# Ledger of designs, part 60: peptides against a protein of PDB entry 5H65

Target 1, 294 residues: chain A of PDB entry 5H65
Amino acid sequence: QYLERTPLCAILKQKAPQQYRIRAKLRSYKPRRLFQSVKLHCPKCHLLQEVPHEGDLDIIFQDGATKTPDVKLQNTSLYDSKIWTTKNQKGRKVAVHFVKNNGILPLSNECLLLIEGGTLSEICKLSNKFNSVIPVRSGHEDLELLDLSAPFLIQGTIHHYGCKQCSSLRSIQNLNSLVDKTSWIPSSVAEALGIVPLQYVFVMTFTLDDGTGVLEAYLMDSDKFFQIPASEVLMDDDLQKSVDMIMDMFCPPGIKIDAYPWLECFIKSYNVTNGTDNQICYQIFDTTVAEDVI

## One batch from the design tools (peptide; aimed at target 1 F35 V51 M220)

Design b2_p21_4_s4 (made by RFdiffusion4, then SolubleMPNN; from b2_p21_4, 9 letters changed)
Fold by OpenDDE base, seed 2:
Structure b2_p21_4_s4 (fold): chain B 294 residues (1-294), chain A 21 residues (1-21)
Amino acid sequence: as target 1 above (294 residues)
Amino acid sequence: SREEWLSEEEKKALETFLKQQ
């Protein structure tokens, strides 16, 4: 797409909706802490939500661990089951179900584990070893996803979440619909289980200044702006450092704005109604900093 | 919390944009 560059002072006088190409300096941004900028959004209902913290997950899995696995749901055509009993006074039972491919157990690195009654720590250990894990619980007739407040799929350090509002959960046996039970693609798993997967996104507010005017614009981007996936950044220190370096480059601390680099980007204006007030907001779109730094 | 910096007004603005796409 091609748009002529428009100064901010002109943009601020125009009605929405409009699309603009701008050249401006990043005077400031929020939040300053990277982990606060990572959100989850639903592509269907468009709601934004916080990425659950470890403490949130601990509570969910602790609650799940209080329930005993149903013996009748073990060892089906889809999976082989193994039960462990903890050595504590309560003797907590943990069930691990190893999903088979056409009746055969795949290699460990290709095997999906269904975990019932595990703690967050235990689940994380298993996900690191086997790559793919789904926390589950015993339903009436089948295993079911434990809770959409927790990941429906954990692959290594990546947590995949589903939308509570838009998902219509199906039982675990629906994984049988997957032809290949060795490559556990999150979207395929989600589809089989009736889950609308949430998307990780960077959410930030940029204060832009081109010398003619000042404008606040939102950044909502998954992987284009930083060329770094929002889905991976929380669990990767190197990626976090990279994002921090990029932000420091555009908005260096202790330096006057006159020395800031110019950012070329696209923004959209749009109307937002808050009660009786109609506000014009701005959103950055189709922008990659690596290509737009001047 | 991770959302303490984002006001309800800002959240609404962001969600409004998403719905327009």
Scores: peptide ipSAE 0.291, ipTM 0.810, DockQ to the pose 0.663
OpenDDE base, seeds 1, 3, 4, 5: peptide ipSAE 0.274, 0.269, 0.167, 0.043; ipTM 0.801, 0.797, 0.731, 0.700; seeds 4, 5 fail the geometry check

Design b2_p21_5 (made by RFdiffusion4)
Pose (drawn by RFdiffusion4):
Structure b2_p21_5 (pose): chain A 289 residues (1-273, 279-294), chain P 21 residues (1-21)
Amino acid sequence: QYLERTPLCAILKQKAPQQYRIRAKLRSYKPRRLFQSVKLHCPKCHLLQEVPHEGDLDIIFQDGATKTPDVKLQNTSLYDSKIWTTKNQKGRKVAVHFVKNNGILPLSNECLLLIEGGTLSEICKLSNKFNSVIPVRSGHEDLELLDLSAPFLIQGTIHHYGCKQCSSLRSIQNLNSLVDKTSWIPSSVAEALGIVPLQYVFVMTFTLDDGTGVLEAYLMDSDKFFQIPASEVLMDDDLQKSVDMIMDMFCPPGIKIDAYPWLECFIKSYNVTQICYQIFDTTVAEDVI
Amino acid sequence: MPYTSQEELDRLTEVFKASLS
């Protein structure tokens, strides 16, 4: 009834901060390599970070495999422990600690594992069969998180990361403070270990064109615009294909802008200290499937 | 796979901090 759209030339003449409903074509976008759009964002210090690569994680987990699990830290009231020996793996030993709920191991889909000396591949397989996995190492007096460079929790396809700057790391026995040992809420796990969780976000720069003007608008969200979780997309081939198709739909390579579909959205203007623009309250996924 | 440049990442951090304020 009162749906009206503001041309871009009118927006460029105005001061910030304001909000606009617009309709424009996506002339171009960055990043050209779409995997680089997935960033980690700390809600406490507002720092953006890259997600560690497989090679980075492999280095950490292989380095973890050189250390011997300490027998003194095995079989506590918090967890049962099991050590597996290996052959042709530089004498590697894998320790899996099964976390108990009131002295009893829960069902596998509710059971959290702590693992020393495991590979990324093994941890991912364990994450399918069990609730979740925390990579750990034998500290002086207790099990401790392997490294904040690696995920503090792998749950389903989500690798949860913590902020190195804002976190004050606590040892594993502090998991006793969790209300139960079956739900394993990632924020609750992070709080018990003194970790400030990072948030996954899609970060992209859109060049919008409606024929009256041109404008650069940022995309920064976790799951609204695509209806695809940024927290899952790097570990899910289907979600990656969906992002590829949506961006190919709005901005196909090689063909002209005349043939592109329109992008209906809101944008907010704001002062940085020059005026910048950002998409908000917008989804392309509700009308596109 | 390459990372985004540190300069670009720093710039984006400043931009989005300003957006949150």

Design b2_p21_5_s1 (made by RFdiffusion4, then SolubleMPNN; from b2_p21_5, 10 letters changed)
Fold by OpenDDE base, seed 2:
Structure b2_p21_5_s1 (fold): chain B 294 residues (1-294), chain A 21 residues (1-21)
Amino acid sequence: as target 1 above (294 residues)
Amino acid sequence: MERTSQEELDELSKIYRAFLE
């Protein structure tokens, strides 16, 4: 939709909710570190969560590895299984299940792996050879997702997470509901397993200044603002560099704000009640940062 | 040509000790 540009001073005087188009300079932003700005967001309950660190995942998978795969759950109509026994480590057993498509093992690039009892390192090694991996555990009558605190699906270097609050987990055999068992779309996998997938988002606070006023605006965006997916940025140094360059361009360190480029964006106002205090807040929406400086 | 999952399984089975260590 077309919106006329509104100066910040005028916006600051108006009641919420409203939508605005603005032209302002990015005086400052937080957090300053990119990795701190990447969060997981639930589209249903709207909870924001931290992206688990490697150490967190290590603990989860180590705990999972203490459990021995159930032999009776191996080699079903859905998957073929192979069990590995470690030479050391008290003879730890790891099970890898290869999901079949209509009873036939697909090509490696189309095959989903279910990993049971593996460490993070082992899972990562397997994910290098197979694009789609699900960490699982032996349930009572079926394989089950290991833990929603860990990825429910790993594709390449991308970890897909689910919301603990909104998900109602179903057993692995529910993957049978998928007609196509060669293209493992995260949303389809999530739906089959009763998972509400979390969205990677950039979460930042911008202090905007157009010379008439100063306004703080909240940014929560997955891939539109930077034209870079939040889901990929943590695992790609080049993408990280690109985001940093964009932020440095709009908010260059060591120079006066008068020399900053103009940022055009859309913001919406909304009311927030904190006790007896009623506050108007602002959020950036439907905004793409152009490489061209206005 | 891409290898089948069976081929991958066979290969992994042959080298699983090195893989897990």
Scores: peptide ipSAE 0.119, ipTM 0.771, DockQ to the pose 0.012
OpenDDE base, seeds 1, 3, 4, 5: peptide ipSAE 0.102, 0.107, 0.034, 0.073; ipTM 0.762, 0.765, 0.682, 0.736; seed 3 fails the geometry check

Design b2_p21_5_s2 (made by RFdiffusion4, then SolubleMPNN; from b2_p21_5, 12 letters changed)
Fold by OpenDDE base, seed 2:
Structure b2_p21_5_s2 (fold): chain B 294 residues (1-294), chain A 21 residues (1-21)
Amino acid sequence: as target 1 above (294 residues)
Amino acid sequence: MERTSKEELEELQKIYRAFLE
């Protein structure tokens, strides 16, 4: 798509909705801290959620660890089970279920583990060792996902979350619908379990100034704007530094705006009702800063 | 030959307390 460049002063006078190509300086942005800008977004209901913190997950898994694995749900055609009993926690039982591929246990690097009764620390250790992990609990007739407030899938350091509003959870045996039980693609796992996966997104508000006018534009982007995945940035110091460097480049502290680089981007206007007032808001879309620096 | 996840975890079971606790 091609759009002619439009000055901000002209945009500010026009009705919404419309799309624009602009060239402006980033006067300021919020939030200033990167970790505050990473959210979870539902592609269906469009709600934004905070990424759960370690403390939040601790509570969820601690509660789950108070439950005893149901022995009748162990060792099915889908998975083989192993039970550990702790000695320092009044005999807490932890169940690990190894998902099989066509009745055969796969290699360790291709196996999906279902963890029942584990603490956050234990789950993280297992995830680091075996890559793919789903925290589960014993349901009435089958294993079930533990809680959508926790990750439905952990792969290494990546936590995959689902939308509570839009998901209709199905039992673990529905993983049988997957033809390939070795790759464990998050979207495939989500589909099998009736989960609408949430998307990690950068959420920021940019104050843009091109000398003719000033407007605030909303940024909600997963991986295009920075060419850095929002899903990975929280767990990677180098990626965090990269984002910080990009933002410092466009909005350097202690320097006058006249010296700021120009940013070319696309914005779309839209109407928002705030009480009795109708206001026009703006959102950045289809923009990569690495390609749009002038 | 690479070990299965179960085989690998069974080995870890021997030192489970040290590994997970």
Scores: peptide ipSAE 0.032, ipTM 0.673, DockQ to the pose 0.012
OpenDDE base, seeds 1, 3, 4, 5: peptide ipSAE 0.032, 0.043, 0.026, 0.029; ipTM 0.691, 0.705, 0.646, 0.649; seed 3 fails the geometry check

Design b2_p21_5_s3 (made by RFdiffusion4, then SolubleMPNN; from b2_p21_5, 11 letters changed)
Fold by OpenDDE base, seed 2:
Structure b2_p21_5_s3 (fold): chain B 294 residues (1-294), chain A 21 residues (1-21)
Amino acid sequence: as target 1 above (294 residues)
Amino acid sequence: MERTSQEELEELQKIYQAFLK
């Protein structure tokens, strides 16, 4: 949809909601640290959550590893199971369940692993060997997802998370509803297990200045703005560097704003009630900086 | 040719302790 460019001074005088095309300079932004800008967003309840850190996951998996796998839940029509006993003094049990496709074990790169009783380190090692991994626990009658505070699916280095508020978890046997058990699409897995998947998003506040006025605009974007997926950036140093370079390009440190490049973007205004006060806020949308730099 | 999950399981059975260490 085509919009004429509107100066910020005019926008600041108008009521919300409206959509605008603007040309402005990025005076400043927050947070300044990239890892602080990556969040998890629920598309249904719209809650923003922090991405769990390694320490958080360690605790979850450590707790899970204190539970012994239930022998009666091994080797079903859905999966073949193997249990290992660690050589430590405690003899911890670790179960790996290999999900079958129509009763046949698939190629390793197509096989989904269910891991029970593993530590974070062990799970990560297995996820590097097998592309798709779900951490699970023994339920009463079936395997169940371990914890929504941990990834429900790990694919390579990508952790897929679900919303605790919006999800209604179903047992692992519900994976039987998937016709194709070789292509483990996160959304399909989530649907089968009753999970509302969270979306990785960049969350930032931009201070925009076009010389006629200044306004703050909220950025919540998964992959369009930087043309870099928020889901991958935390695990890829090169992608992190790229984002940093982009931000430095638009907002170079130690340089006066007069020398900043122009940013063309779309913003939408909306009303926010804060107590007795009603204020107008702005959000960036449908913007790609790689294409909108002048 | 890529290995089957069965082949991978057999390998893991043999080297699990070393693999996870």
Scores: peptide ipSAE 0.099, ipTM 0.762, DockQ to the pose 0.012
OpenDDE base, seeds 1, 3, 4, 5: peptide ipSAE 0.034, 0.032, 0.030, 0.030; ipTM 0.700, 0.679, 0.668, 0.676; seed 1 fails the geometry check

Design b2_p21_5_s4 (made by RFdiffusion4, then SolubleMPNN; from b2_p21_5, 12 letters changed)
Fold by OpenDDE base, seed 5:
Structure b2_p21_5_s4 (fold): chain B 294 residues (1-294), chain A 21 residues (1-21)
Amino acid sequence: as target 1 above (294 residues)
Amino acid sequence: MERTPQEELEELQRIYQAFLK
């Protein structure tokens, strides 16, 4: 869509919904800390959630570790199992299940691991070495996903989460429906287990000023605006530095706004009604900052 | 060279044991 530039003062007088192309300076933004700007978004119910912290995961896995793996659920046609006993005072049992492809165990880099009773540290070590790990627990008749408050799949340093509201969990044996049990695609795993996967998104509010007016615009984006995936940024220092650099470029600390660079972007207006109160809001869309620096 | 399922399981178990320590 071709749009001419519209000054903010004109936009602020118009009814919604409309689309605009603007050129403005980024006066300020919220939140200032990157970790607060990364959220989880459900594509089905559209709920925004916080990314669980390490402390949250520690509690979940600690609770899971209090349950003893059911020996009757070991060594099925889907997976081969091994149990270890830790050397701690409690003698914690850890079960690992190695998922087979047509009855054959794949190579380590292709093998999906199911883990019962593992700590966050142990799970992270396994995911770094074997790539794909699912935290599970013993159900009544089959292994089940441990908890949707924790990742349903960990691949390397990436944690994949599911929506508690929209998911209808199915037992682990449903992984049998996957034809290829060597390439563990998160969406395929989610589908097999009845999980609606959550999407990592950047969520920010920009205060834009073009000298004619001031406008607040909402940003919700997964990978387009910064050309950096929100799913990877929290676990990669270099990506974090890149985002910080971009934001510092547009909104440099300790410098007057007159010296700020111009940002060209697309915004759309929309109506929000809360009771008798009607408000026009704005959202950034189809914008990449690397291409819009003028 | 590809390992047998039994060999692969044993290797994975050895590796895991090392990571638990």
Scores: peptide ipSAE 0.122, ipTM 0.783, DockQ to the pose 0.011
OpenDDE base, seeds 1, 2, 3, 4: peptide ipSAE 0.036, 0.043, 0.067, 0.035; ipTM 0.697, 0.733, 0.727, 0.694; seed 2 fails the geometry check

Design b2_p21_6 (made by RFdiffusion4)
Pose (drawn by RFdiffusion4):
Structure b2_p21_6 (pose): chain A 289 residues (1-273, 279-294), chain P 21 residues (1-21)
Amino acid sequence: QYLERTPLCAILKQKAPQQYRIRAKLRSYKPRRLFQSVKLHCPKCHLLQEVPHEGDLDIIFQDGATKTPDVKLQNTSLYDSKIWTTKNQKGRKVAVHFVKNNGILPLSNECLLLIEGGTLSEICKLSNKFNSVIPVRSGHEDLELLDLSAPFLIQGTIHHYGCKQCSSLRSIQNLNSLVDKTSWIPSSVAEALGIVPLQYVFVMTFTLDDGTGVLEAYLMDSDKFFQIPASEVLMDDDLQKSVDMIMDMFCPPGIKIDAYPWLECFIKSYNVTQICYQIFDTTVAEDVI
Amino acid sequence: SNESWLSDEEIHALQVAAQND
């Protein structure tokens, strides 16, 4: 009834901060390599970070495999422990600690594992069969998180990361403070270990064109715009294909802008200290499938 | 490689927007 759209030439003449409903074509976008759009964002210090690569994680986990699990830290009231020996793997030993709920191991889909010496591949397989996995190492007096460079929790397809700057790391026995040992809420796990969780976000720069003007608008969200979780997309081939198709739909390579579909959205202007723009309260996924 | 494509200015703008919210 009162749906009206503001041309871009009118927006460029106005001061910030304001909000606009617009309709424009996506002339171009960055990043051209879409995997680079997935960033980690700390809600405490507002720093943006890259997600560690497989090779980075492989280095950490292989380095973890050189250390011997300490027998003194095995079989506590918090967890049962099991050590596996290996052959043709530089004498590697894998320790899996099964976390108990009130002195009893829960069902596998509710059971959290702590693992020393495991590979990324093994951890991912374990994450399918069990509730979740925390990479750990034998500290002086207790099990400790392997490294904040690696995920503090792998749950389903989500690799949860913590902020190195804002976190004050606590040892594993502090998991006793969790209300139960079956729900394993990632924020609750992070609080018990003194970790400030990072948030996954899609970060992209759109060049919008409605024929009256041109404008650069940022995309920064976790799951609203695509209806695809940023937290899951790097570990899910289907969600990656969906992002590829949506961006190919709005901005197909090689063909002209005349043939592109229109993008209906809101944008907010703001002062940086020049005026910048950002998409908000917008989803392309409700009308597109 | 997964190096960052963002400039320092873009990063700063996004941080300011996040702080405003």

Design b2_p21_6_s1 (made by RFdiffusion4, then SolubleMPNN; from b2_p21_6, 12 letters changed)
Fold by OpenDDE base, seed 4:
Structure b2_p21_6_s1 (fold): chain B 294 residues (1-294), chain A 21 residues (1-21)
Amino acid sequence: as target 1 above (294 residues)
Amino acid sequence: SRDSWLTEEEIKALETFLKLQ
């Protein structure tokens, strides 16, 4: 795509929707803290929601850990079950169900674990050793996903979430519909379980100034702008530092805007109606921060 | 909520854009 550069003063006078290429300085941005910018969004209902905090997950998994696994649901054609009883915590029972591929247990790096009664810490430890982990609970007739407020799938340090509004959860035995029970593609797992996966996105507001005008534009991006996945950044200190470095570069604290570098980006204008109020908003799109863009 | 910066109005703006895709 190619667009001629348009000054902000001209853009501010035009009707929406339109696309623009701009060159502007980042006067300011919100939020200032990276962890506040990362959100989850549903591709179906388009709801934006917060990524659950570790404390939120702790509560969910602690509650789940108080439940005793149903013996009748252990050891099916889909999975082999192992039960542990903790020495403390009043003898908490933890069930780990190892999903089989055609009746055969796969290698750890291909194995999906269904964890029943595990804590967040335990789940995280397991996710570093096995391909994937799904937190589950004993339902009436089958294992079920524990809670959509928690990840439905954990792969390494990546937590996959589902939309409560759009999902119609199905029981764990529906994983049988997956032909490939070794790769555990998140979208495939979600489909089998009736989950609409949420997408990690950076959500920020940029105040842009090119000397002719000032414009606020939203950034809503998964991995293109920073060339860093929003899905990974919360669990990686180095990635967080990289994003912080980028933002500090464009908007250095304690320095006047005249010394700021130029940011080249694309923005879309669009109409937003809130009751009787109508306004034009702007969103950054198809933009990658790179050395040649500065 | 993690951040008070994102108002209901701003959320609606973002969601509106998504719906327009």
Scores: peptide ipSAE 0.192, ipTM 0.689, DockQ to the pose 0.703
OpenDDE base, seeds 1, 2, 3, 5: peptide ipSAE 0.173, 0.166, 0.157, 0.135; ipTM 0.766, 0.662, 0.752, 0.742

Design b2_p21_6_s2 (made by RFdiffusion4, then SolubleMPNN; from b2_p21_6, 10 letters changed)
Fold by OpenDDE base, seed 2:
Structure b2_p21_6_s2 (fold): chain B 294 residues (1-294), chain A 21 residues (1-21)
Amino acid sequence: as target 1 above (294 residues)
Amino acid sequence: SRESWLSEEEIEALKTFLLEQ
């Protein structure tokens, strides 16, 4: 809804909660490094988590590769299986299960792969050739998701993660409930497997100054503020550059704040209790920045 | 590290806001 612009000095004197429209300059922001601002957020329990590093994933998949695929779980009505034995000294077993659509193997661009014993590198290579990849392990009666600390679904360069706290994992055969076994929509896959998907978000702290006052406001946003998806930015150099350019535009290095452009945004105030201290905090919401609207 | 920039107080502030939504 429409809100009249309120100066920061007036906002700083008011009780929370309230909503405001402001026009201020971005004096500073943190974190300064973009990759540090990208987090995973659970929409249900609201946990904030770090996006796993490549090294973390390597460990998870290496551990998974210590388990031998169960022969009895190969070649079901849902998938056709192929097993490889690596040429290394230990002869690592790798199982790839090609999910079928109504009993027919789809084309690669529509095919979901389930992989046992694969390395991160191998999984990434496969995700570039097939529609999607799910890391799995052999359970007692069925294949199961390998680990929620790793992606439950990889599509191209996009890693989809689930919340450990909120998810109640179901076996892989629950993918049968999906009517469409060609598009492999992440939310549909998550629902079938009992996963609460995490959302990629930009998490930043803005110091805003309109000349009448200064306040800090948090930004937690997936794709509205920058008009760039947080889910894609870590794997796309061009998107990273775009975000950096936007931040440099609002907070140009080496010049005085008087020359900074004005940022128009919406903020919400809210109360936070920290021990005996009551603090009013501010959150940016429903704000999109663009050069033509500055 | 990627997690070091965000203090526990900031995390709790963010969670508080989210819980009120």
Scores: peptide ipSAE 0.268, ipTM 0.759, DockQ to the pose 0.711
OpenDDE base, seeds 1, 3, 4, 5: peptide ipSAE 0.032, 0.044, 0.263, 0.042; ipTM 0.653, 0.705, 0.762, 0.708; seed 5 fails the geometry check

Design b2_p21_6_s3 (made by RFdiffusion4, then SolubleMPNN; from b2_p21_6, 10 letters changed)
Fold by OpenDDE base, seed 4:
Formats: sequence, C-alpha cells, structure tokens
Structure b2_p21_6_s3 (fold): chain B 294 residues (1-294), chain A 21 residues (1-21)
Amino acid sequence: as target 1 above (294 residues)
Amino acid sequence: SRESWLSEEEIKALETFLKEQ
C-alpha cells in the first residue's frame, strides 16, 4: 500500500479518520525518560498500565516468602517438589516445583519451575537457568498464581504480565491441559491459567514539524518502530542505550530544529470524544526507524 | 511504582484508538 506524502498543513485541515504518509522533524517528544515510555496494555480492555518497578515486585515476593508452603500440595502428577529452608532468622521455606512432561522431568532448558516463597533475586537467578518460572502460592486445594501484580511467567529476563480486570485465574493444575510441556509458550500458559496477557508497548508523544505545520502524534508500538522489543528493553542496558541514541539522533539536545534529521512515518487520524469535546488525534503506525528513512 | 507521564486525556486518546482496531 503506497501513500503519497502529505504536508502537515493539509492534514491538519482534514477530517478523521484518515491515513497519511509524512516526512517531518521530531521537534520534541514525551516522555524523556525511557522507563516511563514502556507500558503494559491489555488487548481486551485496552487499559494502559505501568510496568511494575523492582521495588514493587520485591514487596510482592517478600510477602509471598512469608507464607509456608502447604505440604499437601507438594509432589503431584504434574510436578515434583523440593523444599529449602533458609538459614536466616526466619527460616524461610522456599518450594520449587518442577513441572513434569508425561511424568518425566525435562531438561532444565525445557523445564517450568513453580516457585513458592522465592524472592525476586532468587526467581531471577532461576529464570536464567530454567526455561520458565511461575511465582505461585499455596491455595486452598491447589497451587495458584501468586499475584497478577507480579509476572505470571518469567522467561530469561522477560516478565510476562496479566490483566487483573480481564483475567479469571485458574489453579496451577490447569497446566495439565497443555499437550506440550516443554516449550511453555506464554500465550498457552496464559490460556491454561485463565490469564489475559498484557503486551509491552512503547508509548510516546511525538511533536512533528515539517515546516508547514505542527502536530502531535502518539506512538504505541511493541517492537516495530525501534526494531527493539518493548518487552526486553527495560532489562537490557544495551537496548536502552540504543533507544536513547535513536531519540537523540532525531531530537538532538542543544541544537536548532533546522539541523534535525527528517523522519518518515505513517500516521492515522482518529476522533476522540471527551465529554462534550471532540478532538482529532494522530497515531504513528507501520513505521520503522531506519537509516534510509533519515 | 513508576510515575505515569500520561494524562487522563492522553490515555483516553490511546485507548480510543486501540478500541477501534
């Protein structure tokens, strides 16, 4: 699909909805801090949420670590359980449940761990050695997901979150419904546990100026714009630096806009109603930042 | 928790777009 380039002055005069191809300079953008631009969004209810901070997770897991694993829930057909007692004053008990595939323990790179009573640090260490980790707690009759405010699934450094509003949590034994208990696809795990998975997105506001006009356009993108996954950027310093470099390139501090590079992108206009007020908004879509578009 | 930079209006705008997809 080819769209002819349209100047911003013409776009600003037109009704929504429409699609445009534009060439403009990035006068400014919000937020300036990368960690504020990464959000979680629900594909079902479309709510935008903040990615929990490490401190938030520490509290959740610390609280979970104060709970004693229920012995009655250990060693089922689904998983083998091992219990550790810490040497600290509290004697914290940590249960690790190794999910089996057809009654057999898989290799570490294929193994899902259910962690009961682990700290964030411990969970992160385990996630680097095993395929996946699910923080859990002892429920009344079965293990249950610990808290949707924390990741329901951790794979390496990627934290998968679920929507509290849209999810109807089911107990851990529902993982039995998965035929393949080695790959641990996040969507499959989510479905089994009644979770609506949230999506990592970059959320930014771009002020675009092509010399004929100025408009604000929203960026909501998971991995296309920067060619960097929003799901990974917060946990990777190199990726963070890359995004920062890209933004600095398009919007360099301390110099005039005349020296800014051109950004080619697609935008959609759409109507937004806030009470009695109607506004036309713009959103960037199907755009990848590359050297050839500078 | 992280402080949100998005205003209520901005959030609504984004959510509106998403709902129309």
Scores: peptide ipSAE 0.253, ipTM 0.748, DockQ to the pose 0.809
OpenDDE base, seeds 1, 2, 3, 5: peptide ipSAE 0.053, 0.252, 0.050, 0.055; ipTM 0.721, 0.738, 0.742, 0.733; seeds 1, 3 fail the geometry check

Design b2_p21_6_s4 (made by RFdiffusion4, then SolubleMPNN; from b2_p21_6, 11 letters changed)
Fold by OpenDDE base, seed 3:
Structure b2_p21_6_s4 (fold): chain B 294 residues (1-294), chain A 21 residues (1-21)
Amino acid sequence: as target 1 above (294 residues)
Amino acid sequence: SRASWLSEEEIEALEQFLKEE
């Protein structure tokens, strides 16, 4: 889209909602730490959640590992099951269910594993060997997703999460509705299991200054702004460095703002009512930043 | 039942892996 560039001083005087094209310097931003800016967002209820940390997941999977797999739920038309018993940990039992495609087990790089009783470490190792892993538990009549506080699907290093508020979980046999049981598209898996997938988003507040005025703009973006997926950045050091470099370029530490590069972006204004207070807020949208001076 | 596409060695490796955790 095209909009005429508007100075911040003019924007600050106008009523919301409106869309603007601006050219401003990034005076400052928050949060300063990248890991604090990556959140999970529900596209339906719009709740923002923290990405669970390793310690959080450890607790969930440890709790799951205290439950013994139900023998009656093993070896269905959908999956073949294998049980392992640990030497330590009081003989913890782990069930791995290998999902079949039309009754045939696919290759490991195409195979979805349902893991019951696995630790985070075990799940991560399996996710690096097989296509995908779903943490599950034995339900009343079928395997069920373990916990929406944990990933419903792990592919390599990518953890896919679902919204607790909006999801209506269905049992694992609903994966039968998937005709192709080799690609394991996260959205398809989510749909089959009644999960509303959460979206990884960068959430930041930018303080923008164009010399005529200063305003704060909210950034909530998955992969457009940095051209880096928020879903991958936490698990990739190179991507993290790239984001840091971009932010350092626009807001270099220890340098005066006069030397900052110009940032061109689109912002939209909107009204927010907080009790008796009425406020106009701004959000960045449809913006991709370049790694050179604008 | 065992996964048919896994060799005995692969299954053993998986078993060892899980038992070590």
Scores: peptide ipSAE 0.169, ipTM 0.795, DockQ to the pose 0.011
OpenDDE base, seeds 1, 2, 4, 5: peptide ipSAE 0.122, 0.095, 0.031, 0.039; ipTM 0.779, 0.769, 0.700, 0.709

